# Designs tried in a protein design run: peptides against a protein of PDB entry 5Z08. Part 236

Target 1, 168 residues: chain A of PDB entry 5Z08
Amino acid sequence: RQKDEWAKKTSSLMKQLDWFIGEHLGAMLAAEELGGPVVGELMEIDPDDLSAGFNAHGKLKKATSQPDLDRRQRRIDDIWGPQDEQGQAHKRKRGADEALAASAEMRDLIEQLMNKLVEAGGDNSATYVEIPRESAAARFLVRSKVAMFHPNDARRLRLVDFGRDLDD
Target 2, 222 residues: chain B of PDB entry 5Z08
Amino acid sequence: GLPRLIDAIEEASKIPAKRRQTPIKPTIEKLTTHLYTHGASPDSLLRLADLLTLRNHLDQASLAAITRNLYPSSTVSDEVVLRFIGALGHGQLKPTLALQALFLRWLVMVYHLLENPGVLGQVYGVLFDLLDTAAIRPQLCHLLALVTRRKHVRPFRIQAILTLSRQTGGDPNLTGLLRVFKNYYPEIIVGDATKGRASAFKHPDPQWRQHLDEIQQRRSEA

## One batch from the design tools (peptide; made by RFdiffusion4, then SolubleMPNN)

Design b2_p23_4_s3 (from b2_p23_4, 10 letters changed)
Fold by OpenDDE base, seed 5:
Structure b2_p23_4_s3 (fold): chain B 168 residues (1-168), chain C 222 residues (1-222), chain A 23 residues (1-23)
Amino acid sequence: as target 1 above (168 residues)
Amino acid sequence: as target 2 above (222 residues)
Amino acid sequence: MAEFSPEEVLRLLIEEISRLRAK
């Protein structure tokens, strides 16, 4: 009975998380990725700072690579392309597509992080997920204090173990 | 008449204040009084634009006083507009940022009198690139709000204004300009960060507007 | 939701989910 209640509660919370990501967070993440404001706050973030992401402590990294500005500009150009009337409908669609993509990325990343934590069985070295890039999603998780980058490798992200902190 | 007053000021502007035989202030006062009463013709506006925008020995108070009384009696030519636009930005030969702000304010207030409003659209990039200059940003955003058309709302400019908005902690003038952009592209995601109060870009000086209208009405009756 | 930042909302959800999964 208790296990079933926990399972039901977990399922309910997962649905709430999915809803939150899809209805609220996805658009904000997409905006950040496109050079918009940081999710949830007015951060004095240079576009370069946005490209660099957050360090393991949730602080903005200095942009090391110029390539990400070009990628953002391309994405903006893709979304905000030719100004024709037909272009507006395409732009709305592209904005929606970016929000959907950001939502999907966030969901996938959270799932991977949770799975790795369970699979690691207490081995901290095995809890890291390899991420292809520092995305708005990854940065948001770090800023939310639910994930941490590897101290020496910003391509490795782990979920904060909230279960262990209760027994110590 | 106004041309003779301008002649006297032009000659005085070539000479350092310490070397002038006569104080220029009384002549400036006569000029500003004349401008307030009658306005400036297109030809006089051009000459005054040169005095205001070119490096000379006139003091800042005199330049500001002329600018505050720069009522067009008729239309404003492209040439006059371009003189003021050319005076914007940083540089040793440029007017002070305080004076540049007055020029931008003036352009806002006389926008409806431009012979060709499209001239500002042609120099849109020059204006937009100056948004990082805090001292002129309020008036610059107001002018851009008037000038912006769909063709100006480009991806790189959307990014630039969003970036600058973050860096400034959501300057209300930038938020106001973003709202103008959003009128052309409603899909612009201005994240929760821009929930700040946008500037309404109200007329900067209602009394100046009223007086301008009085001067312009006299032209229509002549 | 209006009283909490998106970061706080996400944190609360993930914390609670994580605690339940660890049981």
Scores: peptide ipSAE 0.404, ipTM 0.379, DockQ to the pose 0.191
Fold by OpenDDE base, seed 1:
Structure b2_p23_4_s3 (fold): chain B 168 residues (1-168), chain C 222 residues (1-222), chain A 23 residues (1-23)
Amino acid sequence: as target 1 above (168 residues)
Amino acid sequence: as target 2 above (222 residues)
Amino acid sequence: MAEFSPEEVLRLLIEEISRLRAK
């Protein structure tokens, strides 16, 4: 019974993570990759939407943050797009494609990091994922304090082990 | 006069120091004294730019001394500017990075005397791509701060500076350049990197500026 | 109302997932 509840909760949180990456983070990461603002500086996610989303059971309530993503993308397009309507439409499409690519990259990177942590069986040296480039996704994970670069190799990234008591 | 001094130095520059029959130092001192007193005409500037930027047998101390006294008596041509820009970067035929830093500093100090300031805007990409070279970065950022216009502020360049700023631990010169970019596009959120100390890009040498102004004023009265 | 940054949101989610997986 407890294992089933745990599995359900884990599944729910993973769905929330996927949603957060796809609906919010992907566009922000794409904006950073395109030379826009760094993730987290423009879009204050309404704490009420996040706090209301993180109930005691870890459920993110549907923060209607779609309007803010559309607004950001429009703003980027308005700033860097050709002034003609056709150029704006092409840039919007490109921006959407970049957001999807950034979302996919972030999801894949998180999955690899989590899998390596489990596979390592407590060996910290085996927890590193090789990254092809320093991406906005990789930088975001480090800034979020969920990942760390290898001290001698910036192409190696590992997930912070939150399951280990920091006191041990 | 100045042309004869340049002739003598050009001839000496073709011969290795160990094979010179006469020491070049006295001629360099005469040249630098003349430059300090009268400045260099456009024609003399071009010849001196070639001596400074082309591979020859002049010692680094002499090249640095000439650069430090390279006061224009008039305007600076596009050709002179392009000689100095062409001398930037890595390569066996390029001047030392220390000398390149002096050239960039000189361009900053004479920017207001350029016949066509737009020439630097045309080579903006060449300058920008050298930002990863730490030895010249301070002067390069200062020059870019003067040259940057709205057309140069592009997403890929914003990202490049942000990336380099992170890699350098927030170099204040890069932060200063990002502030210049932000003046053209206020919506550029320069994150925690801008909370750091930014270079104000102060004039590199106020005494040199004052002396330049004196040389320039003498020509207008003549 | 303490506005959570995207970084904080991601951290909270990953931290909670990681804690659950360690159990």
Scores: peptide ipSAE 0.406, ipTM 0.386, DockQ to the pose 0.190; fails the geometry check
Fold by OpenDDE base, seed 3:
Structure b2_p23_4_s3 (fold): chain B 168 residues (1-168), chain C 222 residues (1-222), chain A 23 residues (1-23)
Amino acid sequence: as target 1 above (168 residues)
Amino acid sequence: as target 2 above (222 residues)
Amino acid sequence: MAEFSPEEVLRLLIEEISRLRAK
């Protein structure tokens, strides 16, 4: 009975997560990938921070060169700036497609991370997922403190183990 | 000032107690005294929330003392709230359940100072799902009683709380929460198992409230 | 309007899901 309640609860939370990714987060991730504001920092985003990747320790890289900022800001302006109705429609469609892609990437990445954690059986070395690139999704997971990069390999990401009970 | 005290505690929190060159207790006492006297600004609250919720080398007594003196001088941001909510539940990286209970109590006591009370409504599911954790249930029920709106009172949650109430032998806090649900849906049969005394969810600490009001009043006069 | 942090939302959801799956 308790197990069934937990399963139902897990299912409900998974649906909420899926909704959150698809309906809210995907668009923001897409915006970040397109050079838009970093997810969650919409108001505080120093454009300088938008270009900053994460180091192997999951820390924001200092944006080295100003020119990439201007390109990203221009890209943001190009994506979100006032364009003619046709340009806006194309941008909206592109934005929707990118949001869908970002949502799918995030879902897949979370699923892989969760599965690897379960499969590893407590072996931290086996918990890493190989990521092809430092995506907005990967960065967001690290910023959210739910994932960590491998200390020596930024292409390896693992889920933080929240399931270990304090009593062990 | 308060920022310097926080700086010192942050640095000390990175180092195990046995390896610290200087005892941290005097600095904690200065911090708690300052908080009691002046409260914490939004910026200071965020830093303190990180100290309280993130795994560090601070002792539980110090963390509890900070939490008990965590008077906001102004508003409480969503970010601060979310730090405390994120610290709830079971896990090696999470604070003790005793400390979590203090966090929930704090959220209850500062609920009227939240910049956006709706933030708690957005994480309602997370909070609701922790009701099975007995150690935090009293404060959690109180917080949920404040947060609950019609949109949160769903059939599955009604059933879940009824089931949990039966399993706990009619925990008065759960009965209190069911009463809140019944305010939105009068047809909810609070069955015989709930005939017990419902918690009235009174303010947890009237003295703390009074002191908070004094601190808040000083802000309005400045 | 204090903006709800998407990072915190995701964290809370994943933490809760992870906790429930570990049981």
Scores: peptide ipSAE 0.423, ipTM 0.429, DockQ to the pose 0.279; fails the geometry check
Fold by OpenDDE base, seed 2:
Structure b2_p23_4_s3 (fold): chain B 168 residues (1-168), chain C 222 residues (1-222), chain A 23 residues (1-23)
Amino acid sequence: as target 1 above (168 residues)
Amino acid sequence: as target 2 above (222 residues)
Amino acid sequence: MAEFSPEEVLRLLIEEISRLRAK
């Protein structure tokens, strides 16, 4: 009975986490990846604002074509196609797609981190997830104090074990 | 008696005003006078809740008058509460937002008479999700302030209120609700963006309270 | 009144989930 109640509560919290990531965090992470404000500086990023792209100062870029921008930034510039109604619709769609991609990345990363912690069975060396890049998602988890980078390798990330009494 | 008055109004509610043989207003006045004098029994409350929440041919003024005189003579059942909760939100079959605000106000005023106050806690999510509806927000925040327990104060709800508070320019009712949340989790930092004065959630109608108390006292003497 | 940052919201959720899984 107690285990079932804990399972139900865990499931409920996971749904809340998924909702939070999808409805709020995804757009903010996408904005950060696109050179926008760091997550938390601007709490309300309209997906429409994501379509506008961000300048080097984190301000909404005017549509300046910079050539060497990472594939995601090119998507923003492509989102900034002509200001006609069709162009705005395409921009909104691309902004939404980037928010969805960021949400998926965050969900996957959290899932991997949680799974590795369980699989490690108390071996701290086995708790690290290898990350392909230092993403906005990874940085956000570290800033949130829920994850830590390996001291000697920024490509390795582990979840903080909140189940262990921080007696040390 | 009250049951006969309700019978007459129920029958009239099925017929459009233009097709009624007799005006319903005199019967509504008799009902509201009876409610004001004697209150409504649990059975009568359920029937009246159905009249107020279900789509029928009663005019808005009559529905509002009944709601303003809906004094319970005893307790309020879970079933009655759920009728009013089910009537909240947007939809063609739902009561007007103005009437919904009156229902929420009523629930606040009779909260201490609920047979099971926990019933509102069970539908907490339904109530919380309606906070974006400006027309009912003041009364909704007041009701949530009464209902909120530690189990309801979740991170996603904290964030939702904070976001909505920013979007509304710091609605005092939302700030008041955040203060209630802070009582359960003191670590909740209600940011400077809520520069607005928090609502104190005072009783919405002291005269109505006094009259309710008089009706309730008569029950204890019977 | 410092609004829960998104970081704080995430931390609270993950912390609570982690505590429940450890039980």
Scores: peptide ipSAE 0.423, ipTM 0.460, DockQ to the pose 0.257; fails the geometry check

Design b2_p23_4_s4 (from b2_p23_4, 11 letters changed)
Fold by OpenDDE base, seed 3:
Structure b2_p23_4_s4 (fold): chain B 168 residues (1-168), chain C 222 residues (1-222), chain A 23 residues (1-23)
Amino acid sequence: as target 1 above (168 residues)
Amino acid sequence: as target 2 above (222 residues)
Amino acid sequence: MAQFSPEEVLRLLIEEISRLIAK
């Protein structure tokens, strides 16, 4: 009975996570990848901050060069700006495809991170997932404080171990 | 003012104690004195919540001192609450369990000032799942006693508390929480193992409450 | 409805799942 309730609760939470990724987060991640606002920062995210990757400590890199900002902002305006009906339909389709892709990437990344954490058996060195690029998904996980980059390698991401007893 | 003190502490928090050019203790004392005298605005509360919940180079004594003086001058936003809730549990990036206990105590003491008390009800599951953590259980049970509504009193949670109560030898705080559950479902048999004195969940610090009331009154007069 | 930030929602969900899996 307790195992069944645990299993039901876990399943329910996983469904909620999947729903959240698919219905909300994917579109926002896609927007970020396209140079849109950073997920969850409804604050006037300086477009400069959008282009800024995370350093090995999970902090936003200060965007050094201004020029890439204008290109991304234009891309946002090009994606979200008033276009004719045909342009809007193509943008919506592209946006939907990008949202689906971002959702899939996030799901896969979370799954890999969780699997590595379980497989590592407490060895922190074995918990890292190699990421091909610093994606919006990876950045979002770091901002959410659920993942961290390797101190010396920004291509390595690990899930925060929430299950470890804080050794006194 | 308070923002400048927070700025200085935020900057110092980025630097290991051994590499700081100036001692941070005097600035912490100024901050805590200011908080004691005037309280923290919603904006300042958010900044302080980040300082308290994020991994930084501040020492535990300083973090505890800030938490003990974290008097809201106004309301407490959902965002501030969620920072503290997100800081709970086990993990290398989490605050110490001692500090988490202080956060839970703080949430209990400021519960009446929450802009939306329902936010804690939304994270009820997260809070409930931490009941097995002995170090935070007293404050956690108190917070859950405040937050619990009929919708949270599910059969599986009743069983979980009963099981945990047996495993802990009848922790008075768990017995207290079961009594809260029993208010919604009178048929809950608080078993013989709970013959112990249930915690009455009294206010954890009457002096702190009085001082908070004084700070809150000054705002209503301004 | 006080809307949780997406980061907070994700964090809470992952934390809760992780705690359940670790048990």
Scores: peptide ipSAE 0.308, ipTM 0.400, DockQ to the pose 0.271; fails the geometry check
Fold by OpenDDE base, seed 5:
Structure b2_p23_4_s4 (fold): chain B 168 residues (1-168), chain C 222 residues (1-222), chain A 23 residues (1-23)
Amino acid sequence: as target 1 above (168 residues)
Amino acid sequence: as target 2 above (222 residues)
Amino acid sequence: MAQFSPEEVLRLLIEEISRLIAK
């Protein structure tokens, strides 16, 4: 009975988290990644407002950097491409796609962080997730005080262990 | 004349200071005095740019003194500009970051004398990618503020400057550059991370400007 | 209704989930 109630409660909270990420946080994270406001400054970023962004008249040269930066840069270039008449609908779609991508990145990062915390069995050195870049998602987790960077390596992120603070 | 002084310095620059038969300082002082009085022709500027940007045995104080007195008597060619741009960044063959900051400051102060201001726009990416280098960032932002056009204001650069602004705790020079970007795209949402005092990018040295104007006026009367 | 910041909302959710998983 208690395990079933625990499982139901955990499932309910995971659904709430997923909803919060998808319906609210994703658009704000996407806006921050696109050079918009930091998450929380504009509480209601309509994905449609992401479409009102910058006329990019230039080819992003492929920076030889990590494939994920290149993908976001391409997406940004796509979002901010020349406003032709067909451009507003394409901009809205692109804004929505960026919000979805940001949501997916946040979900994946949280999942990895939680999995590493469980797998580490109390070894703090084993709790770090290697992140390919300092994303809006990673920064948001740190600002939310749910994650911390490694002191010497900003590519390593760990979840704050909220369970240990109760026994001390 | 100026060419003979440059010849002597070029020869001395090939030899370590400990192996020179004569001290170079008196020749550097003659050069800087000449530059202050008459300025440098385009040909002399190119030769001096090589001395300043290429690895040689000249001391940093001498290089800085030449740079501070590098008044163009005429225009500044693309070749001269590219020598200074090519000297920027990290590397064992590069000038010191302190000297690079002086080069960037010089480019700001002579920007109106460039034969082709568009040359800086062509190397915009090279300049922009150096913004993470704190030692040259103030002068680099000022130069970029002069050079930036609509074509340079790209989403990735907007993101990069915002990210760097957050990482630096809101460097006023980055905020100033972002304001220049916003002039081309008013819809740029400058988040609270960019809320702060922006640099106004005032002329770095009004006395140097006045003296340059005096040198340039003599050319127009000749 | 004291509008919780997005950061506070996320923190509360993650904290609660983490406490449940640790049990």
Scores: peptide ipSAE 0.316, ipTM 0.373, DockQ to the pose 0.178
Fold by OpenDDE base, seed 2:
Structure b2_p23_4_s4 (fold): chain B 168 residues (1-168), chain C 222 residues (1-222), chain A 23 residues (1-23)
Amino acid sequence: as target 1 above (168 residues)
Amino acid sequence: as target 2 above (222 residues)
Amino acid sequence: MAQFSPEEVLRLLIEEISRLIAK
């Protein structure tokens, strides 16, 4: 009975997390990856707003030239291409696709982080996930104080163990 | 007595106003006078809840008059509460939003008479999902402020209120509800978007409260 | 009123999930 209640509660929270990522966070993460505002500065980014283009007052910080950014930048340029009516529908679809991609990346990263925490059995050295890049998702988790980078390696990310910090 | 008045109104409610042989208004006035003087028993409350929430041929003014005089003489059952909750939201078979606002106001005013206050906590999600409906939002936020417990304060609901608060330009009722949430989770940052004055959720009608107390006292003495 | 930042919402969710998994 108690295990079943625990399982139900865990499942419910996972569904809430999935909903939050898909319905709200994905679009904001996509905007940050596209050189838009940092997640939380603009809380209402509709995928449609991603298609409308970030107006000039959001300082497009020049994303540093990592080669994998070039493919996303091309997608940005394609999303921001000329405002013809057909272009707006394609822009909306591309904005939605970027939000979906960002949501999927965040879900996968959280899942990996949680799995590593469970598998490590209390060994903090075994809790690190190797991340292929410093994504908006990874930065967001660190800003949220739910994850930490390895002190000597920014390609390694671990979940903060909230269960242990309460007993100390 | 009250049961006979309800019988007459139930029968009249089945017939369009233009086809009634006698005007219903005098019977409604007798009912509202009786309710004002004596209140409604649990059984009478259930019957009146059906008249108020189910689609029938009663006019909006009559329904509003009954709702404004719906003084419980005793407790309010879960069944009565659920009839009013079931009547909320958008739909062709549902009461008008104006009448729904009166129902929510009534639930706020009789909350202390519920046989099981926990019943509202069980339908918390249904109530919460209606916050986007501007016409009922003030009374809905007040009811949620009474009903909210720690178990209801979930991250997705916090975010939903915050989003809606921005979209509404900082509705003071939403700000008031966020303050209630903050009592359970102090870490809730109620940010600058709630620059609006929070509602204090004062009793909607002090005169109605006083009259209810008088009706309730008479029953405890009998 | 400082709106729960998306960061705070995520933190609350992950914290609650983590506490449940650790039990």
Scores: peptide ipSAE 0.324, ipTM 0.433, DockQ to the pose 0.240; fails the geometry check
Fold by OpenDDE base, seed 1:
Structure b2_p23_4_s4 (fold): chain B 168 residues (1-168), chain C 222 residues (1-222), chain A 23 residues (1-23)
Amino acid sequence: as target 1 above (168 residues)
Amino acid sequence: as target 2 above (222 residues)
Amino acid sequence: MAQFSPEEVLRLLIEEISRLIAK
């Protein structure tokens, strides 16, 4: 029973994380990579929306009337949209592609970080993931206080161990 | 009056909570009510600063409540400021980082009431060296933004904050502090870190400011 | 309603997931 509740809760949180990355964070990360504002300047997320969980279809229970896709696209357009109509369509498509790429990068990075933490078996030296570059995704994880760079090597990133760091 | 309340709390602070004959909470509530209504004199501020910064048996909630109601009725002395600065950093004898953040926030909010604002400039190095402490960094950057003068903007500190900004993924508070540095040295290439969000260092609590102004006004009329 | 930054949201989610995995 407790294991099943744990599994359900973990699955729910993973879905929320995936949704958050895909629907909100990816566009902001893409904007940052393209030289736009740093993540968090324009977007506040209602914590109640996250806490309310997803319906059986993976949608937020609060019927926000505007399709989530339109909000993501609008954010990119607001950052990069030229005033001319033809330039807007091409920029919109590029922005969407960049947001998808940023979302995929963030998902992959989080997965690698979590896997390394589990594999390390408590050895903090073995928890580092090598990153090819300082991406907006990597910087965001560090700003969020969920990851840390190696003190001597900015290409090495590790997940914060929330179980152990209570004693430091 | 306020001195008698402080006396009672000082005596209670020497005794572990489990060994106290009477609950201290009612006395703390009386103290915070008095502070909210009348503020604290310079002498009372010093005594309260000692209670807040020195290791004693007061609970964290009580210490936080006192700090949140620590309205000066007059000026803030160098001695009071130095008590709070001396309480910063890591160590078993130091207040919790959460309480240290409240102290820094308080210093920001009462900065205009300091008898000598230059005292913070004298301890600038101590404050700057604490920037790696994430728990207090937001308030610390805000305080440093107020305190920073041209003499403090040294090449080694510019490099240190740039390095720390990179290590923190561009903390907006560090970016905000770098913007303050850039005001003194426009040639500072803050690179991609300046393209990021910078904290505007807005007043932490407008309601607290308004209430402080009311307390200060009563003194000028008396 | 307390609005959280994206950073705070991500932190809360990952922290909660990490706590669950560590149990």
Scores: peptide ipSAE 0.299, ipTM 0.402, DockQ to the pose 0.212; fails the geometry check

